# Designs tried in a protein design run: peptides against a protein of PDB entry 4N78. Part 88

Target 1, 186 residues: chain A of PDB entry 4N78
Amino acid sequence: HFQVICRLLGYQGIAVVMEELLKVVKSLLQGTILQYVKTLMEVMPKICRLPRHEYGSPGILEFFHHQLKDIVEYAELKTVCFQNLREVGNAILFCLLIEQSLSLEEVCDLLHAAPFQNILPRVHVKEGERLDAKMKRLESKYAPLHLVPLIERLGTPQQIAIAREGDLLTKERLCCGLSMFEVILT
Target 2, 155 residues: chain B of PDB entry 4N78
Amino acid sequence: MAELQMLLEEEIPGGRRALFDSYTNLERVADYCENNYIQSADKQRALEETKAYTTQSLASVAYLINTLANNVLQMLDIQASQLRRMESSINHISQTVDIHKEKVARREIGILTTNKNTSRTHKIIAPANLERPVRYIRKPIDYTILDDIGHGVKW

## One batch from the design tools (peptide; made by RFdiffusion4, then SolubleMPNN)

Design b2_p14_4_s1 (from b2_p14_4, 5 letters changed)
Fold by OpenDDE base, seed 2:
Structure b2_p14_4_s1 (fold): chain B 186 residues (1-186), chain C 155 residues (1-155), chain A 14 residues (1-14)
Amino acid sequence: as target 1 above (186 residues)
Amino acid sequence: as target 2 above (155 residues)
Amino acid sequence: PYLPLFEEGIRERE
């Protein structure tokens, strides 16, 4: 599903969706969630001393339940906070999944374009074959597929300009060194 | 453009009219030849005249058809060439617009990106000192201490 | 890797 969304939206559509999601997340965090956190901090016991180990695990748990009773009751009463947190979480996950799907699509595009851009795959040299000889054979095999040099020789000036721009657009992808998700997390 | 206009407005319509007139004339010639053969005392001469007229008429029709066909083909070639030029121009404009849109889109999405911090895989230096598992000595939990606190919580 | 088409957007943020 995310792969289809990435294909349909493209870079522009993804940018718009991500910007809107960031606005929504920011609004939720700075508004409702912040208010709940402030309120919870006010209700938090000022002095929460660790109970003595002598009470055992059940006693310690009961002690913490008692001290946090007001917080638990407050959280149960205000289910809206959890819904907002879920929305934020879903938005973050959505952004992550979109970026991952986009990255996969870009990698596929780069792989498909590579033979046309004089990008040769790293050949696994079997034992006994000279790496240089294999690379030269591959270069010779794919040389006729180099699109920009081909168009530069046979194309009109306009076609050459378009081919160069297209080549640049094909080479430059987000997956090469950029991350959107890191921006979402700051 | 002037040549195409001449073909469409003058040459092709003119050729069609000429062919139609030729058809009408062929019918007249045929009638003439038939009557001439019936009325002529010299049947051999009449037959030779008929052959001559038939040959001339067929040659004329063939010429008219060939001329018309060539004009139509020329017209189609000119139109095809014009369409190809238009297609090329449209494609060029479309590609230019698409490239521009893509550049704009990339700037926009770029605003939402940052350089991937190649987190240097800091070798999680395993702390050399394995914290000795603190042997959890199960001290028997004396539950009697909790008897004084539990009176009030009616579930 | 230098990605000039995206870096223009990054510079604008910045």
Scores: peptide ipSAE 0.334, ipTM 0.785, DockQ to the pose 0.712
Fold by OpenDDE base, seed 3:
Structure b2_p14_4_s1 (fold): chain B 186 residues (1-186), chain C 155 residues (1-155), chain A 14 residues (1-14)
Amino acid sequence: as target 1 above (186 residues)
Amino acid sequence: as target 2 above (155 residues)
Amino acid sequence: PYLPLFEEGIRERE
């Protein structure tokens, strides 16, 4: 589903959706969640230390339960605050999955474009074969597919310009060094 | 443009009119030949004359049809060439617009990006001092507050 | 890697 969404929206659509999601998340964080956090801070015990391990897991759990009793008994946390936190979480996950799907699509595009852009993979050399010979063979094999040089030779000036711009757009992808998710987390 | 206009406005209509006129003339020639054959005492001569007129008429019609056909073909070739040029221009504009839109889109999404950084995991530091044993009253734990945990994401 | 088409947007944010 996310792959399809990425294809349909493109960079422009993804940008718009993510911007709106960020606004929603910001609104939730600065609104209801902040208010509840402030309230919770007021009822939070002033001193809460790690209990001794001798109490065992049940004892430790009961200790924290007792210390946080007022928080646990605050019914509005479950109904409103946790719901808002879930919405924030869903938005974050959505952004993450969109970015991952976009990255996969971009990688595929780069891989598919590579033969046409004179980008050759590293070749495994078998015993008795020279790397140089294999590379030359590959270069010879893919030389006719180099699109920009081909268009520069056979195309009109307008076609050449478009081909060069298209080549640039093909090479420059977010997955090469940029992340959106880190921005979302800030 | 001048050639196409001449073909459309003068040559092809003129050829069509000429062909139509030839039809009426052929009918007259046919009537003449028929009457001449019936009235002539020398049937052989009348037949030879009919053959001559028929040959001449067919040659004339063939010429008119050929000329008209060539003009129509020429017109179509010119129009096809014009359409191809228009198509090329439209394609160029379309591609230019698409490239521009893509550049704008990349700028827009770029606003939401940053350089990839390796996230460092923060090491949890244990407290330096052990807590003194504290007595507390045990109460039943209500886990119902956690009932909604894990159901937040539906894919 | 240098991605100038995206970096223009990054600069606008900063």
Scores: peptide ipSAE 0.330, ipTM 0.788, DockQ to the pose 0.638
Fold by OpenDDE base, seed 4:
Structure b2_p14_4_s1 (fold): chain B 186 residues (1-186), chain C 155 residues (1-155), chain A 14 residues (1-14)
Amino acid sequence: as target 1 above (186 residues)
Amino acid sequence: as target 2 above (155 residues)
Amino acid sequence: PYLPLFEEGIRERE
């Protein structure tokens, strides 16, 4: 589903959706959630130390549950605050999944375009083969597929310009070194 | 453009009119030949004349049809060429616009990106001190301060 | 890798 969404929206659509989600998250965090957090901080136990590990995970959990029992049982916290936190969480997860799906799509595009862009795969050399000879064979094999040089040789100036721009757009992808999710977490 | 215009406005309509006139003339020639054969004392001569007129008429019609057909084909070829040129121009413009839109989109999404930075995971430090039993006094918490927050549900 | 088409947007944010 996320893959289809990425294909449908493209970079522009994804950007718009992400921007709006960030606004929503910011609004939730600075609004209702902040107010609840401030209030909860006022009523939080002043001293809440980690129990000894000898109590085990269940005992430790029970301890913290007891310390926070009244807070956890607060009805408004369950109905409003947790819902808002869920919305924030869903938004974050959505952004993460969109970015992951986009990255997969971009990687696929890069892989498919590689033979046409003079990008050769890493060569595994078997015993008895020379790396240079194998590389030359690969270069020779894919040389006719190099699109931009081909168009530069045979195409009109306009076609050459379009081909170069298209090549640039094909090569530059977010997955090459950029992250949106890190921005969302800041 | 001038050639196409001449084909559309003059040559093809003219050819159609000529063909129509030829049809009318053929009917007259046929009537003449029939009457001439009936009235002629020399039937052989009349037949030969009919053959001559028929051959001439058929040749004329064939010529008119061929000329008209060629003109129509020429017209279609010119139109096809024009359409191809238009398509090429539109395609070029479309590609240029798409590239521009994509560049804009990349700038926009770029605003939402940063360089990938793998931060080190925070190591959880175990407490060094032994737990001391602390007497816990449970105090009731007043949550009424939250009544005006969210949906404003009162107790 | 240098991604100038995206980095323009990054610079705009900063």
Scores: peptide ipSAE 0.338, ipTM 0.788, DockQ to the pose 0.533
Fold by OpenDDE base, seed 5:
Structure b2_p14_4_s1 (fold): chain B 186 residues (1-186), chain C 155 residues (1-155), chain A 14 residues (1-14)
Amino acid sequence: as target 1 above (186 residues)
Amino acid sequence: as target 2 above (155 residues)
Amino acid sequence: PYLPLFEEGIRERE
């Protein structure tokens, strides 16, 4: 599903969606969630000491439950605040999945474009074969596929310009060194 | 364009008119031949004249048709060439627009990106031994490094 | 890797 979304939206659509999601997240964090946090801080017990170990785990739990009773019973926390947090989480997850899917698409594009861009795959050298010989064979095999040089030789100036731009666009991908998710987390 | 215009406005219509007029002329010739045959004392001569006129008339019509056909073909060829040029132009414009849009999109999405902090965890211990610069073997770009990005498709 | 088309956007953000 996310792959399809990435294909459909492209960079532009993904950017728009992510920007909007960031706005939503920011709004939730700075608005509702912040207000709830402030409210929770107000109702937080000022003095909460660790109960004696003698109470055991159940007793300690009950103690803290009692101390936090007002917080736990805050109905809006369970309904609105948690829902908002869920929305934030979903948004983050969505962004992550989109980025992952986009990266996959980009990798595929790079791989498919490689033969046309004079990018040769790593050759596994079998025992007894010379790497150089294999590389030369590969170079010779793919040489006719080099698109930009081919167009530079046979194409019009406009075609050459377009080919160069296309080559650049093909080579530059987010997956090569950029992360959107890190920005979202900041 | 001038040639096409001439074909469309002058040559082809003119040819059509000429062909139409030939009908009238053929009718006149036919009438003449008929009358000539009836009135002529020398029927053989009249027949020969009729044959000559018929041949000439057919030849003239054939010529008119051929000329018209050639003009139409030429017109179509010119139009086809023009369409191809237009198509090419539109295609180039479209591609240019698409490239521009893509660049804009990349700028926009770039706003939402940051450089991946490769955790410098591994201190590249400079190998103590100055290994002689190994001949620049064009190492093919290994995209396997990207396999760990996303769903980690291992090839 | 240098990605100038994307980095332009990054610079705009900064």
Scores: peptide ipSAE 0.328, ipTM 0.789, DockQ to the pose 0.720

Design b2_p14_4_s2 (from b2_p14_4, 7 letters changed)
Fold by OpenDDE base, seed 4:
Structure b2_p14_4_s2 (fold): chain B 186 residues (1-186), chain C 155 residues (1-155), chain A 14 residues (1-14)
Amino acid sequence: as target 1 above (186 residues)
Amino acid sequence: as target 2 above (155 residues)
Amino acid sequence: PFLPVFQEGIEKRK
């Protein structure tokens, strides 16, 4: 589903959706959630120390659960605050999944374009084969597929320009070093 | 463009008219030949004349058809060439626009991106000192402070 | 520059 969404929206659509989601998240965080957090901080136990490690994880969890029991059971917290947090969580997850899906598509595009762009895969050398010979063979095999050089030789100036731009856009992908999710987390 | 116009407006219509006129003329010739054969005392001569007229008429029609066909083919070739040129132009424009749109889109999404940072795994340091067990006394929490926040029910 | 088209956007945000 996310792959289809990525294909449908493209970079522009994804950008728009993510911007809107960020606005929503920001609004929720700075509004209702912040207010609840501030209020909860005021009613939090003044002294909440970490229990002894000898109690183990279950005992420690039970301890904190007991201290926070009344807060957790607060009706508005369960309904409004948790719902808002769920919305924020969903938005974050959505962004994450979109980015992951987009990255997969980009990787696929890069892989498919590689033979046409003089990008050779790492050569797996079997025992007894020379790396150089295999590499040369591979280069020879894909040399005729190099699109930009081909167009540069046979195409019009306009076609060459378009081919170069297209090649650049094909090579440059977000997955090469950029992350949207990290921006969302800030 | 001038050649195409001449073909469309003059040559092809003219050829069609000529062919039509030829058809009409052929009918007249046929009638003449039939009557001539019936009325002539020399049937052999009349037959030879008919053969001559038939051959001439067929040749003329064949010529007209061939000329017209060639003109139509030429017209189609010119039109096909024009369409190809137009298609090429449209494709170039379309590609240019698409590239531009893609660049704009990438700039926009770029605003929402940052360089990938390696998350520093924070090593959880265990506290060195064993804290003495402190007896926890549960104190009632007053939630009335939250009454003015959200859609909660006031107690 | 690395991914120049995207970088323009990144710089615009800053």
Scores: peptide ipSAE 0.308, ipTM 0.774, DockQ to the pose 0.500
Fold by OpenDDE base, seed 5:
Structure b2_p14_4_s2 (fold): chain B 186 residues (1-186), chain C 155 residues (1-155), chain A 14 residues (1-14)
Amino acid sequence: as target 1 above (186 residues)
Amino acid sequence: as target 2 above (155 residues)
Amino acid sequence: PFLPVFQEGIEKRK
């Protein structure tokens, strides 16, 4: 599903969706969640001492439950705040999955473009084969497919310019060194 | 442009008119030949004249048809060439627009990106042994580095 | 610059 979304939206569509999601997340964090956090801070006990270890885990739990009773009983925390947090989480996950899917698509594009861009795959040399000979064979095999040199030789100046720009855009992908997810976490 | 215009406006219409006129002329020639044959005391001569006129008329019509056909073919070739040029121009414009849109899109998404902190892989201290410069084997771009990107997306 | 088209966007954010 995410792959299809990435294909459908492209870079622009993904950017728009991500921007809107960021706005939503920011709005949730700076608005509702912040207000809940402030409210929670107000109802937090001013002095919360660690109970004696002699009370054991159940006693300690009861102690904290008592100290946090007002927080636990805060109905809006369970409903609105958790829902908002879920929405934030979903948005983050969505961004992550979109980025992952986009990266996969980009890798596929790079792989498909490689023969046309004089990018040769790593050749596994079988025992007894010379790496150099195999590489030369591959180079010879794919040499006619090198698009930019071909167009530079046979094409019009406009075609050459377009081919070069297309080649550049094909080579430059987000997966090569950029992350959206890091920005989202920021 | 001038040649196409001449073909469309002058040569082809002119050729069509000429063919139409030739029909009328052929009818006149036929009438003449018929009358000449009837009135002539020398039927053999009249027949020979008729044959000559018939041959000439047929040759004339054939010439007119051939000329018209060639003009039509030339017109079509010029039009085909114009269409090809137009198609090429449209394609170039389309590609330019697409590239521009893509650049804009990339700038937009770029706003939402940051450089991946390349973990400074510890300088693998190259062992001091100067192995002989292995001929610059174009290291194929190892896309395996990207293999970790996208793991977990249920296809 | 690495990925210049994208970098233009990054620079605009700053």
Scores: peptide ipSAE 0.301, ipTM 0.777, DockQ to the pose 0.688
Fold by OpenDDE base, seed 3:
Structure b2_p14_4_s2 (fold): chain B 186 residues (1-186), chain C 155 residues (1-155), chain A 14 residues (1-14)
Amino acid sequence: as target 1 above (186 residues)
Amino acid sequence: as target 2 above (155 residues)
Amino acid sequence: PFLPVFQEGIEKRK
């Protein structure tokens, strides 16, 4: 599903969606969630120390539950605050999954374009074969597919310019060194 | 442009008219040959004359058809060339627009990107000394301050 | 790797 969304929206559509999601997240954080957090901080126990290890995990959990009992039992936290947090979480997850899907799509595009851009894969060398000879053979095999040089030889100046720009855009992908998710987390 | 115009407006219509006129003329020639053969005392001579007229007429028609066909082919070639040029121009514009749109899109999404950095996770350090449990004193909490927050449900 | 087209957007954010 996310792959289809990425293909449908493209870079521009993804940008728009992510910007809107960020606005929604910001609105939720600065609005309802912030107000609840402030209120909770006011009622939070001033002194809540780590209980003794002798109580064990169940006892420690019970201790913290007791310390926060009034807060945990507040029904509006479960209905409103946690729901808003869920929405924020869903938005973040959505952005993450979109970025991952986009990265996969970009990698596929790069792989498909590689033969046309004089990008050769690393070749496994069998025993007795020279790596250089094999690479030379591969280079010779794919040489006719080099699009930009081909167009430079046969195309018009306008076609050459378009081919070069297209080649550049094909090579430049977010997955090569950029991340959107890190921006979302800040 | 001038050549195409000449073909469309003069040569091809002219050739079609000539061919039509030739049809009418062929009918007249046929009638003449038939009558000549019937009325002639020398049937052999009349037949030879008919053969000559037939050959000449067929040659003339063949010439007219060939000329017209060549003109039509030439016209089609010129039109095909023009269409190819137009297609090339449209494709160039389309590609230019697409590249531009892609660049704009990349700038827009670029605003939402940063360099991939390996974030160092802060190591959680356990406290050195376990503190004694503090006695819990329950105080009543007033949550009415939250009544107007969110969906605004008043209890 | 330097991605010039994307970097222009990054610079606008800063």
Scores: peptide ipSAE 0.280, ipTM 0.779, DockQ to the pose 0.528
Fold by OpenDDE base, seed 2:
Structure b2_p14_4_s2 (fold): chain B 186 residues (1-186), chain C 155 residues (1-155), chain A 14 residues (1-14)
Amino acid sequence: as target 1 above (186 residues)
Amino acid sequence: as target 2 above (155 residues)
Amino acid sequence: PFLPVFQEGIEKRK
């Protein structure tokens, strides 16, 4: 599903969606969630001493449950605040999944374009074959597919310009060194 | 453009008219030949004249058809060439626009990106000090201390 | 510059 979304939206569409999601997340964090957090901080016990270790894990848990009973029983926290947090979480996950899907698509595009751009895959040399000979053979095999040189030789100046720009755009992808998710987290 | 215009407005219509007139003339020639053969005392001469007229008429029609056909073909070639030029221009513009749109899109999404910090794999420095296993002393938990906390069932 | 088309966008954010 995310792959389809990435294909449909493209860079422009993804950018728009992510920007809107960021706005929503920001709004939720700075609005409702912040208000609840502030309220919770106000109702938190001022003095919460660590219970004696003698109470064990169950006793300690019960102690904290008692101290936080009012917070846990706060109905609005469970309904509104947690829903908003869930929404934020979903938005973040959505962004992550989109980026991952986009990266996969970009990698595929790069791989498909590689033969046309004089980018040869790392050839696994079978035992006994000379790496150099195999590379030369591959170079020779794919040489006719080099698009830009071909167009430079046969095309009009306008076609050459377009081909060069297209080649550049084909080579440059986000997955080569950029992350959107890191921006979302900050 | 001038050549195409001449073909469309003058040569082809003119050729069509000439061909139509030729059809009409062929009918007249046929009637003449038939009547001439019937009325002539010298049937052999009349037949030879008919053959001559028929040959001439057919040659004329063939010439007119050929000329018209060539003009039509020329017209079509010129039009095809014009269309190809237009197509080329449109394609160029389309590609230019697409490239531009893509650049804009990439700039926009770029705003939402940052360089992947190649996190230097911080060598997880193994804490030098092996935390001594704290001997877990099981002390019996006295739960009675919690009896006063909460809605205790008054037995 | 690495990925110059995208870099223009990054620079606009700063």
Scores: peptide ipSAE 0.309, ipTM 0.775, DockQ to the pose 0.608

